# Peptides against a protein of PDB entry 6B9H, part 7

Target 1, 151 residues: chain A of PDB entry 6B9H
Amino acid sequence: AELCESLLTWIQTFNVDAPCQTVEDLTNGVVMAQVLQKIDPAYFDENWLNRIKTEVGDNWRLKISNLKKILKGILDYNHEILGQQINDFTLPDVNLIGEHSDAAELGRMLQLILGCAVNCEQKQEYIQAIMMMEESVQHVVMTAIQELMSK

## One batch from the design tools (peptide; aimed at target 1 Q124 M142)

Design b1_p11_4_s3 (made by RFdiffusion4, then SolubleMPNN; from b1_p11_4, 4 letters changed)
Fold by OpenDDE base, seed 5:
Structure b1_p11_4_s3 (fold): chain B 151 residues (1-151), chain A 11 residues (1-11)
Amino acid sequence: as target 1 above (151 residues)
Amino acid sequence: MSPREFLESLL
C-alpha cells in the first residue's frame, strides 16, 4: 500500500533502536511504541513503554496484544493531550496487522501516529522534517494529514 | 496546492 510504504519511510527518520526496514518489522508494535516515546516522552514514558512486549517473534497473539495497547495509547493521547484535533474515523484493524501483516491497516495505524506528531508540542520540528523528505513522500503525507483533519 | 505550501500552512 502506498500509504504504508510512505509512512514507513517517515518512521525510519526517527532512528529507533528496533529494526524498521520492512512492513513485517512494524507488525509487533515495538517500533511504533519507540516512535511514540520520542514524540512525547512525558506521556509515553518508560513505564508505558515497558508494557509493550519485546522479542515476540512470529507470535501473532502477542503482536495483537501490543498493537491494542498502542492504539489505546494513541486514542487516549488524542483525547487527553491533543484535545481531539484529529478526527476519529475508521480505526485500524489490529487483528489484521498482527495476524496477516495487512499493509493497508498498518498504514492507518501509522497515519494515527502521524497525527500525533503534527499536533504534539514539537509539531513544528516534525513538520519541518517532513518538508525535507522526497516530494513523492510529502504528497502522500499531505493527503494523510488532510484526511485526519477533514470535517 | 503543493505539499510544501500545505505543510507550511500548518506551521
Scores: peptide ipSAE 0.739, ipTM 0.963, DockQ to the pose 0.926
OpenDDE base, seeds 1, 2, 3, 4: peptide ipSAE 0.738, 0.738, 0.736, 0.737; ipTM 0.963, 0.963, 0.963, 0.963

Design b1_p11_4_s4 (made by RFdiffusion4, then SolubleMPNN; from b1_p11_4, 3 letters changed)
Fold by OpenDDE base, seed 2:
Structure b1_p11_4_s4 (fold): chain B 151 residues (1-151), chain A 11 residues (1-11)
Amino acid sequence: as target 1 above (151 residues)
Amino acid sequence: MTPREFLESLL
């Protein structure tokens, strides 16, 4: 999916410790959790990060468990910190991500993380970083943000 | 608008 591939490229700019080269690399949630910690380390602190299981391997049940925690974290962050600045009406299906590596649903998950980045305290830095990416990626990101801004 | 213009509007 175009959304997933573009946002994967965006996710790679965070330079997290976990491998993040492929769609499958993101399905266990570890990369996403590390990205969220970078976005707001005061909210997504070490205690929160420690709830995400590492060394998941191919265990789709553990993947789904992690993804559920991450999705909850994103939604709570939007409610408690961002004041519902992003649209959470259409949520990703974490079961499809964990069990089938569904790229479309993963793209929607990454889109929510994008919403956190462009609305957080350091949103200016993340927006400016996006402005340095390839134009094709910028276009997809623009569309993704616009979808989040519209209820 | 262009992506750059849109992104600038978010700053």
Scores: peptide ipSAE 0.740, ipTM 0.963, DockQ to the pose 0.924
OpenDDE base, seeds 1, 3, 4, 5: peptide ipSAE 0.740, 0.738, 0.739, 0.740; ipTM 0.963, 0.963, 0.963, 0.963

Design b1_p11_5 (made by RFdiffusion4)
Pose (drawn by RFdiffusion4):
Structure b1_p11_5 (pose): chain A 151 residues (1-151), chain P 11 residues (1-11)
Amino acid sequence: as target 1 above (151 residues)
Amino acid sequence: TVEEFFEELLE
């Protein structure tokens, strides 16, 4: 905890098309997919994004379907591009995100996305950008990175 | 410190 909201501030720095003001705004997976495209458009391309349904509303089943696709993408990216540098022993429970808007599980998903950003080809720029954020957010990001980079 | 952590992360 104290992970979800700090990482929400970090997500907001991407200025993606979908709304990203609240925890609920993240539960359908669209903001997360758009952020992944910004992190690595060569991998999270348009063909990949097209699989993520927009206009989900309160349909938690579709939220889960989207989130499973996002998680599948992150895990594949970790394996195929990042050489398993992101710790994936504990997967976020995307069913709890969809069924209960579980912010803790959402924080875990956002930590995986942070892991993508700090290990991608543009990791230098992403780290430099974090260094400009509020100290409280940087400290939480530091803890999250320590966890996700440890073995 | 947090700053040193991010400087080291950049290496």

Design b1_p11_5_s1 (made by RFdiffusion4, then SolubleMPNN; from b1_p11_5, 4 letters changed)
Fold by OpenDDE base, seed 4:
Structure b1_p11_5_s1 (fold): chain B 151 residues (1-151), chain A 11 residues (1-11)
Amino acid sequence: as target 1 above (151 residues)
Amino acid sequence: SVKEFFQKLLE
């Protein structure tokens, strides 16, 4: 999926410790959790991050468990910190991500993280970083933001 | 344009 691939490229700019080269690398949620911590370490603090299991392997149940926690964190962050209500019908299906590495649903998950980045305290820095990416990626990101802001 | 979008987003 175009959204997933573009946002994967974006995620890679965070230079997190966990492997983040492929869609599969993101399915356990560890990369996403580390990215969220970079976005707002005061909210996604060490205690929050410690709730995400790192040694997941191919266990899709553990992946889903992590992803559910991450999704909840994102939703809570949007509500409590960003003051934004997210429409429920557009939420990613974390089961499909965990079980099948569904790129479309993963794209939706990464889109939510994008929303956090472009609305957080350091949004200026993240937006400016996006502006330095490839034009094609910027276009996808723009569309993703527009869709997210319309919720 | 994309650039204009992000510029506006920064404002």
Scores: peptide ipSAE 0.697, ipTM 0.955, DockQ to the pose 0.918
OpenDDE base, seeds 1, 2, 3, 5: peptide ipSAE 0.696, 0.697, 0.696, 0.697; ipTM 0.955, 0.956, 0.955, 0.955

Design b1_p11_5_s2 (made by RFdiffusion4, then SolubleMPNN; from b1_p11_5, 6 letters changed)
Fold by OpenDDE base, seed 2:
Structure b1_p11_5_s2 (fold): chain B 151 residues (1-151), chain A 11 residues (1-11)
Amino acid sequence: as target 1 above (151 residues)
Amino acid sequence: SVKDFFQQLLQ
């Protein structure tokens, strides 16, 4: 999916420790958790990160478990820190991500993380970083942000 | 435009 591919490129700019080259790499949630920690390490602290299983392999049940925790973290962050600045009425299906590596649903998950980045305390830094990406990627990201911030 | 969008978002 176009959204997923563009946001995968965006995710790669975070230079997290976990492999993040393919859609499959993101399905266990480890990359996403590490990205969230970079976005707000005070909220997504080590205690939070330690709840995410790192040695998941191909176990889709463990993937889903991680993804559920991450989704909850994102939603809680939106409520507690961001003041519900992003539209969360359309949530990703983490079952499809974990079990089938569904790129469309993964894209929606990454979109929520994008929402965290462009609304967090260091949103200016992340927005400026996006402005340095290829125009085609910027366009997709823009559309994704517009969707999140629309009521 | 994309450029204008992100510039406005920085405001």
Scores: peptide ipSAE 0.695, ipTM 0.955, DockQ to the pose 0.953
OpenDDE base, seeds 1, 3, 4, 5: peptide ipSAE 0.694, 0.691, 0.694, 0.693; ipTM 0.955, 0.954, 0.955, 0.955

Design b1_p11_5_s3 (made by RFdiffusion4, then SolubleMPNN; from b1_p11_5, 6 letters changed)
Fold by OpenDDE base, seed 1:
Structure b1_p11_5_s3 (fold): chain B 151 residues (1-151), chain A 11 residues (1-11)
Amino acid sequence: as target 1 above (151 residues)
Amino acid sequence: SVKDFFLQLLQ
């Protein structure tokens, strides 16, 4: 999916420790958790990150478990810190991500993380970084942000 | 434009 591919490119700019080259690399949630920690390390602290299982392999049940924790963290962050500046009514289906590597649902998950980045304390730096990406990626990111903010 | 969107978002 176009959304997933563009946001994967965006996620790669964080240079996290976990592999993040493919859609499959993101399905266990480890990359997403590390990205969230970079976005707000005070909220997504080491104690939070340690709840995410790192050695998941191909176990889709463990993937889903991680993804559920991450989604909860995003929603809690949006409510507690961001003051619900992003829409959480259309949630990604983490079961489809974990079990089938569904790119469309993964894109929706990454979109929520994008919402965290463009509303966090360091939002200006993340926005400026996005402005340095390829124009086609910027366009997809723009549309994704608009969707989060307009509903 | 895309550029204008992000510039506005920075405000």
Scores: peptide ipSAE 0.698, ipTM 0.955, DockQ to the pose 0.954
OpenDDE base, seeds 2, 3, 4, 5: peptide ipSAE 0.695, 0.693, 0.693, 0.695; ipTM 0.954, 0.954, 0.954, 0.954

Design b1_p11_5_s4 (made by RFdiffusion4, then SolubleMPNN; from b1_p11_5, 5 letters changed)
Fold by OpenDDE base, seed 1:
Structure b1_p11_5_s4 (fold): chain B 151 residues (1-151), chain A 11 residues (1-11)
Amino acid sequence: as target 1 above (151 residues)
Amino acid sequence: SVKDFFLELLK
């Protein structure tokens, strides 16, 4: 999916420790958790990150477990820190991500993380970084942000 | 434009 591919490119700019080259690399949630920690390390602290299982392999049940924790963290962050500046009514299906590597649902998950980045304390830095990306990626990111803010 | 969108978002 176009959304997933563009946001994967965006996720790669964080240079996290976990592999993040493919859609499959993101399905266990480890990359996403590390990205969230970079976005707000005070909220997504080491204790939070340690709840995410790192050695998941191909176990889709463990993937889903991680993804559920991450989604909860995003929603809690949106409510507690961001003051619900982003829409959480259309949630990604983490079961489809974990079990089938569904790119469309993964895109929606990454979109929520994008919402965290463009509303966090360092939002200006993340926005400026996005403005340095390829124009086609910027366009997709723009649309994704608009969807988060418009409903 | 895309550029204008992000510039506005920075405000």
Scores: peptide ipSAE 0.703, ipTM 0.956, DockQ to the pose 0.954
OpenDDE base, seeds 2, 3, 4, 5: peptide ipSAE 0.702, 0.700, 0.700, 0.702; ipTM 0.956, 0.956, 0.956, 0.956

Design b1_p11_6 (made by RFdiffusion4)
Pose (drawn by RFdiffusion4):
Structure b1_p11_6 (pose): chain A 151 residues (1-151), chain P 11 residues (1-11)
Amino acid sequence: as target 1 above (151 residues)
Amino acid sequence: SVEEFFESLLE
């Protein structure tokens, strides 16, 4: 905890098309998919993004379907591009995100996305950008990175 | 420190 909201502020720095003001705005997976495309458009390309349904509303089943695709993408990226540098022992429970808007599980998903950003080809720029954020957010990001980079 | 941690990631 204290992970979800700090990482929400970090997500907001991407200025993606979908709304990203609340925890609920993240539960359908669209903002996360758009952020992943910004992190690595060569991997999270348009063909990949097309698989993420927009206009989900309150349909938690579709939220889960989207989130499973996002998580599948992150895990594949970790394996195929990042050499398993992101710790994936504990997977976020995407069913709880969809069924209960569970912010803690959402924080774990956002931590994996942070892991992608700080290990991608543009990791220098992403780290430099974090260094400009509020100190409280940087400290939480620091803790999140320590966890996700450890073995 | 937090700053030193992030500087170390830039190495």

Design b1_p11_6_s1 (made by RFdiffusion4, then SolubleMPNN; from b1_p11_6, 4 letters changed)
Fold by OpenDDE base, seed 1:
Structure b1_p11_6_s1 (fold): chain B 151 residues (1-151), chain A 11 residues (1-11)
Amino acid sequence: as target 1 above (151 residues)
Amino acid sequence: SVRDFFLSLLQ
């Protein structure tokens, strides 16, 4: 999916410790959790991050468990910190991500993380970084942000 | 344009 591929490229700019080269690498939620910690380390602190299991292998049940925690964290962040600037209009199906590596649903999850980045305290820095990416990626990111703001 | 969009987000 174009959304997933472009947002994967965006996620890679965070240079997190976990492998983040493929869609499959993101399905256990570890990369996403580390990205969220970079976005707002005061909210997604070490205690929060430690609730995400790092060694899940191919266990889709453990992947789903992580993804559910991450999704909850994103939603809570929107309500508690961002003042609901991002609406949870269409939630990603974390079951499809964990069990089937569904790129479309993963794209929706990454879109929610994008919403956190462009509305967080350091949103200016993230927006400026996006403006330095390839034009094709910027276009997809723009559309993704517009979708979030319109719902 | 894409550039104008992101510039608007910075306002």
Scores: peptide ipSAE 0.725, ipTM 0.959, DockQ to the pose 0.874
OpenDDE base, seeds 2, 3, 4, 5: peptide ipSAE 0.724, 0.722, 0.722, 0.724; ipTM 0.959, 0.959, 0.959, 0.959

Design b1_p11_6_s2 (made by RFdiffusion4, then SolubleMPNN; from b1_p11_6, 4 letters changed)
Fold by OpenDDE base, seed 1:
Structure b1_p11_6_s2 (fold): chain B 151 residues (1-151), chain A 11 residues (1-11)
Amino acid sequence: as target 1 above (151 residues)
Amino acid sequence: SVRDFFQSLLQ
């Protein structure tokens, strides 16, 4: 999906420790958790990150378990820290991500993380970084942000 | 434009 591919490119700019080259690399949630820690390390602290299982392999049940924790973290962050500046009415289906590597649902998950980045304390830095990306990626990111804020 | 959009987010 176009959304997933563009946001994967965006996720890669964080240079996290976990592999993040493919859609499959993101399905266990480890990359997403590390990205969230970079976005707000005070909230997504080491104790939070340690709840995410790192050695998941192809176990889709463990993937889903991680993804559920991450989604909860995003929603809690939106409510507790961001003051619900982004909409959470349309949630990704983490079962489809974990079990089938569904790119469309993964795109929606990454979109929520994008919402965290463009509303966090360091939002100016992340917005400026996005403005340095390829124009086609910027366009998709723009649409994704607009969707989050207009619902 | 895309540029205008992101500039608006910086306000």
Scores: peptide ipSAE 0.717, ipTM 0.958, DockQ to the pose 0.898
OpenDDE base, seeds 2, 3, 4, 5: peptide ipSAE 0.716, 0.713, 0.715, 0.716; ipTM 0.958, 0.958, 0.958, 0.958

Design b1_p11_6_s3 (made by RFdiffusion4, then SolubleMPNN; from b1_p11_6, 4 letters changed)
Fold by OpenDDE base, seed 1:
Structure b1_p11_6_s3 (fold): chain B 151 residues (1-151), chain A 11 residues (1-11)
Amino acid sequence: as target 1 above (151 residues)
Amino acid sequence: SVKDFFQSLLQ
């Protein structure tokens, strides 16, 4: 999916410790959790990150468990910190991500993380970084942000 | 334009 591919490229700019080259690399949630910690380390602190199991391999049940925790964290962050600036009524299906590596649903998950980045304390820096990406990626990111902000 | 959009987000 175009959304997933572009947002994967965006996720790669965070240079997290976990492998993040493929869609499959993101399905266990570890990369996403590390990205969220970079976005707001005070909220997504070490205690929060430690609840995400690493080295889950191909265990789809463990992937889904991680993804559910991450999704909850994103939604709680939006409510508690961002003041519900993200339209989250259409939630990604984490079961499809964990069990089937569904790129469309993964794209929606990454879109929520994008919403966190463009509304966090360091939103200016993240927006400026996006403006330095390839134009085709910027177009997809723009559309994704517009969808999040539409109500 | 894309540039205008992201500039607007910086406001």
Scores: peptide ipSAE 0.700, ipTM 0.955, DockQ to the pose 0.876
OpenDDE base, seeds 2, 3, 4, 5: peptide ipSAE 0.700, 0.696, 0.699, 0.700; ipTM 0.955, 0.954, 0.955, 0.955

Design b1_p11_6_s4 (made by RFdiffusion4, then SolubleMPNN; from b1_p11_6 with E3K)
Fold by OpenDDE base, seed 5:
Structure b1_p11_6_s4 (fold): chain B 151 residues (1-151), chain A 11 residues (1-11)
Amino acid sequence: as target 1 above (151 residues)
Amino acid sequence: SVKEFFESLLE
């Protein structure tokens, strides 16, 4: 999906330790957890990160377990720190991500992380970094942010 | 435009 591919490119700018070259690389949630820690290390601290299993392999049950924890963290962060309301009816299906590597649902998960970045304490730096990306990627990111603001 | 959108987010 176009959304997933563009946001994968955006995720790669964080230069996390975990492999993040393909859609499949993101399905275990490890990259997403490391990105969230970079966005707000005081909230997504080492204790939080240690709850995410790193040696998952192809175990889709473990992937889903990680993804559920990450989604919960994002939702809690939005309510407790950002004061943002998220429509629960538009949340990503983490079962489809973990079991089938569904790119559309993964795109929705990455969109929520994008929402955290453009609303966090360092939002100015993240927005400026997006403005330096390829024009085609910027357009998709713009649309994704607009969709979040319309909820 | 895309540029104008992100500039508005910086305000």
Scores: peptide ipSAE 0.710, ipTM 0.956, DockQ to the pose 0.831
OpenDDE base, seeds 1, 2, 3, 4: peptide ipSAE 0.710, 0.709, 0.707, 0.710; ipTM 0.956, 0.956, 0.956, 0.956

Design b1_p11_7 (made by RFdiffusion4)
Pose (drawn by RFdiffusion4):
Structure b1_p11_7 (pose): chain A 151 residues (1-151), chain P 11 residues (1-11)
Amino acid sequence: as target 1 above (151 residues)
Amino acid sequence: SEAKEFLESLL
């Protein structure tokens, strides 16, 4: 905890098309998919993004379907591009995100996305950007990175 | 800050 909201501030720095003002705004997976495309458009390309349904509303089943596709993409990226540098022993429970808007599980998913950003080809720029954020957010990001980079 | 020193070490 204290992970979800700090990482929401970080997500907001991407300025993606979908709304990203609340925890609920993240539960359908669209913001996350758009952020992943910004992190690595060569991997999270348009063909990949097309699989993420927009206009989900309160349909938690579709939220889960989207979130499973996102998590599948993140894990594949970790394996195929990042050489398993992101710790994936504990997977976020995407069913709880969809069924209960569980912010803690959402925080775990956002931590995996942060892991993608700090290990991608543009990791220098993403780290430099974090260094400009509020100190409270940087400290939480620091803790999240330590966890996700450890073995 | 400690967070900045840590982040600089990743660069």

Design b1_p11_7_s1 (made by RFdiffusion4, then SolubleMPNN; from b1_p11_7 with K4Q E8Q)
Fold by OpenDDE base, seed 5:
Structure b1_p11_7_s1 (fold): chain B 151 residues (1-151), chain A 11 residues (1-11)
Amino acid sequence: as target 1 above (151 residues)
Amino acid sequence: SEAQEFLQSLL
């Protein structure tokens, strides 16, 4: 999916420790958790990160468990810190991500993380970083942000 | 570009 591939490229700019080259690399949630910690380390602190299992392998049940924790963290962050209502927004199906590596649903998960980045304390820096990316990626990111704003 | 203008409007 175009959304997933563009946001994968965006995720790669965070330079996290976990492998993040393919869609499959993101399905265990470890990269996403590390990205969220970079976005707001006070909220997504070390205690939060330690709840995400890192040695998952191909166990789709463990992947889904991690993804559920990450999705909950994103929703709680939007409610408690960003003061935004995203309940009316279509949420990603983490079961399809963990069990089938569904790129479309993964794209929607990454879109929620994008929402955190462009609304967090360092939103200006993240927006400016996006403006330095390839034009085709910027276009997809633009449409993704617009969709979030329309709820 | 359209994307550049939109992103700039968010700043």
Scores: peptide ipSAE 0.756, ipTM 0.967, DockQ to the pose 0.813
OpenDDE base, seeds 1, 2, 3, 4: peptide ipSAE 0.753, 0.754, 0.756, 0.755; ipTM 0.967, 0.967, 0.968, 0.968

Design b1_p11_7_s2 (made by RFdiffusion4, then SolubleMPNN; from b1_p11_7, 3 letters changed)
Fold by OpenDDE base, seed 3:
Structure b1_p11_7_s2 (fold): chain B 151 residues (1-151), chain A 11 residues (1-11)
Amino acid sequence: as target 1 above (151 residues)
Amino acid sequence: SEAQKFLQSLL
């Protein structure tokens, strides 16, 4: 999916410790959790991050467990910190992500993380960073942000 | 570009 591939490129700019080269690399949630910690380390602190299991391997049940925690974290962050500036209109299906590496659903998960970045305390810096990316990525990001704001 | 202008509008 175009959304997933573009946002994967965006995620890679965070330079997290976990491998993040492929769609499948993102399905265990570890990269996503580390990215969220960079976005807001006061909220997504070490205690929160420690709830995400590492060394998941191919265990799709553990992937789904991590993804559920991450999705909950994003939603709670939206309610508690961002004042619901991000709409949870269509939640990603974490089962499809964990069990099938569904790129479309993963793209929707990354879209929620994008929403966190462009609304967090450092939103100016993240928006400016996106403006330095390739135009094709910027276009996809624009569409993704517009979708979040439209509902 | 359109995307560049949109992103600028978010600043």
Scores: peptide ipSAE 0.760, ipTM 0.969, DockQ to the pose 0.910
OpenDDE base, seeds 1, 2, 4, 5: peptide ipSAE 0.759, 0.758, 0.759, 0.758; ipTM 0.968, 0.968, 0.968, 0.968

Design b1_p11_7_s3 (made by RFdiffusion4, then SolubleMPNN; from b1_p11_7, 3 letters changed)
Fold by OpenDDE base, seed 2:
Structure b1_p11_7_s3 (fold): chain B 151 residues (1-151), chain A 11 residues (1-11)
Amino acid sequence: as target 1 above (151 residues)
Amino acid sequence: SEAQQFLQSLL
């Protein structure tokens, strides 16, 4: 999916420790957890990050378990810190992500993380970084943000 | 571009 590929490119700019070159690399939630920690390390602290299992391999059940924790973290962050800036209009299906590496649903998960970045304390830095990316990526990001704002 | 104008409006 175009959304997933563009946001994968965006995720890669965070330079996290976990491999993040392919869609499948993101399906265990480890990259997403590390990205969230960079976005707000005071909220997504080491105690939170340690709840995400890092050695899951191809175990889709463990992937789904991680992804559920990630999604909960995002939703809680939105409620507790962002003041409901991100509407939970249609949540990503983490089962499809973990079991089938569904790119469309993964894109929706990354869209929620994008929402965290463009609404966090350092939102201006993330917005400016996005403005330095390829125009095609900027366009997809714009659409994704607009969806978060309108729904 | 349209996207850059939108992103600028968020700053």
Scores: peptide ipSAE 0.758, ipTM 0.968, DockQ to the pose 0.915
OpenDDE base, seeds 1, 3, 4, 5: peptide ipSAE 0.756, 0.757, 0.757, 0.757; ipTM 0.968, 0.968, 0.968, 0.968

Design b1_p11_8 (made by RFdiffusion4)
Pose (drawn by RFdiffusion4):
Structure b1_p11_8 (pose): chain A 151 residues (1-151), chain P 11 residues (1-11)
Amino acid sequence: as target 1 above (151 residues)
Amino acid sequence: SALDEFFESLS
């Protein structure tokens, strides 16, 4: 905890098309998919993004379907591009995100996305950008990175 | 590295 909201502030720095003001705004997976495209458009390309349904509303089943696709993408990226540098021993429970808007599990998904950013080809720029954020957010990001980079 | 410098700045 104290992960989800700090990482929401970080997500907001991407200024993606979908709304990203609340925890609920993240539960359908669209903001997370758009952020991944911004992190690595060569991997999370348009063909990949097209698989993520927009206009989900309160349909938690579709939220889960989207989130499973996002998580599948993150894990594939970790394996195929990042050489398994992101710790994936504990997977976020995307069913709880969809069924209960579980912010803690959402925080874990956002931590995996952070892991993508700080290990991608543009990791230098993403780290430099974090260094400009509020100190309270930087400290939480620091803790999240330590966890996700450890073995 | 930038990440090490970031960790040192917050330690």

Design b1_p11_8_s1 (made by RFdiffusion4, then SolubleMPNN; from b1_p11_8 with A2L E5Q)
Fold by OpenDDE base, seed 1:
Structure b1_p11_8_s1 (fold): chain B 151 residues (1-151), chain A 11 residues (1-11)
Amino acid sequence: as target 1 above (151 residues)
Amino acid sequence: SLLDQFFESLS
């Protein structure tokens, strides 16, 4: 999926500790949780991050559990901190991500994280970073943001 | 460019 691949490239710019080279690397939620902590460490603090289980291996049930927590965190962040600047219009199916590594649904989850980044307190820094990426990636990111803001 | 205009509009 083009959305997932482009946003994976974007996620890689965060330089988190967890492996983040493939779609499969993102399915356990650990990378996403670490990215969210970078976006807003006051909200996604150590206590929040510690609720995400590491070293889940191929256990799809544990992956889904992590992904559900992350999705909840994103939604709560939008409501409590961002004042719903982005809408949770269509939620990603975390079951498909955890059990089948569904790239399309993963792309939608990364899109929500993108929404957090471009609306957070440090949004200017993230916007500038995006503007330094490959033009083809920027186009996908632009479309993804437009979709979030239009709903 | 279109990209520049868009991302600047997010400011």
Scores: peptide ipSAE 0.665, ipTM 0.951, DockQ to the pose 0.158
OpenDDE base, seeds 2, 3, 4, 5: peptide ipSAE 0.661, 0.657, 0.658, 0.662; ipTM 0.951, 0.951, 0.951, 0.952

Design b1_p11_8_s2 (made by RFdiffusion4, then SolubleMPNN; from b1_p11_8 with A2L)
Fold by OpenDDE base, seed 2:
Structure b1_p11_8_s2 (fold): chain B 151 residues (1-151), chain A 11 residues (1-11)
Amino acid sequence: as target 1 above (151 residues)
Amino acid sequence: SLLDEFFESLS
């Protein structure tokens, strides 16, 4: 999926500790959790991050468990900090991500993280970083943001 | 550009 690949490229700019080179690398949620901590370390603090299992391997049940926690964190962040409404019917299917490495659903998850980045206290910093990316990626990101804001 | 205008509008 184009959305997933572009946002994977975006995620890579965070330089997190966990491997983040492939779609599969993102399916356990560890990279996403580390990215969220970078976005807002006061909210996604060490205690929050420690709830995410790091040694998941190929255990899709553990992946899904992590992904559910991450999705909940994103939703809570939007409600408690960003004051934004995200419709449940547009949420990613974390079961498909964890069990099948579904790129389309993963793209939707990364899109939510993108929403956090461009609306957080340091949004200007992340917007500037996006503006430094390849034009093709910027176009996908623009579309993704527009979609979020129209929900 | 379109991209520049869009991202600047987010700030």
Scores: peptide ipSAE 0.674, ipTM 0.952, DockQ to the pose 0.158
OpenDDE base, seeds 1, 3, 4, 5: peptide ipSAE 0.673, 0.668, 0.669, 0.671; ipTM 0.952, 0.951, 0.951, 0.952

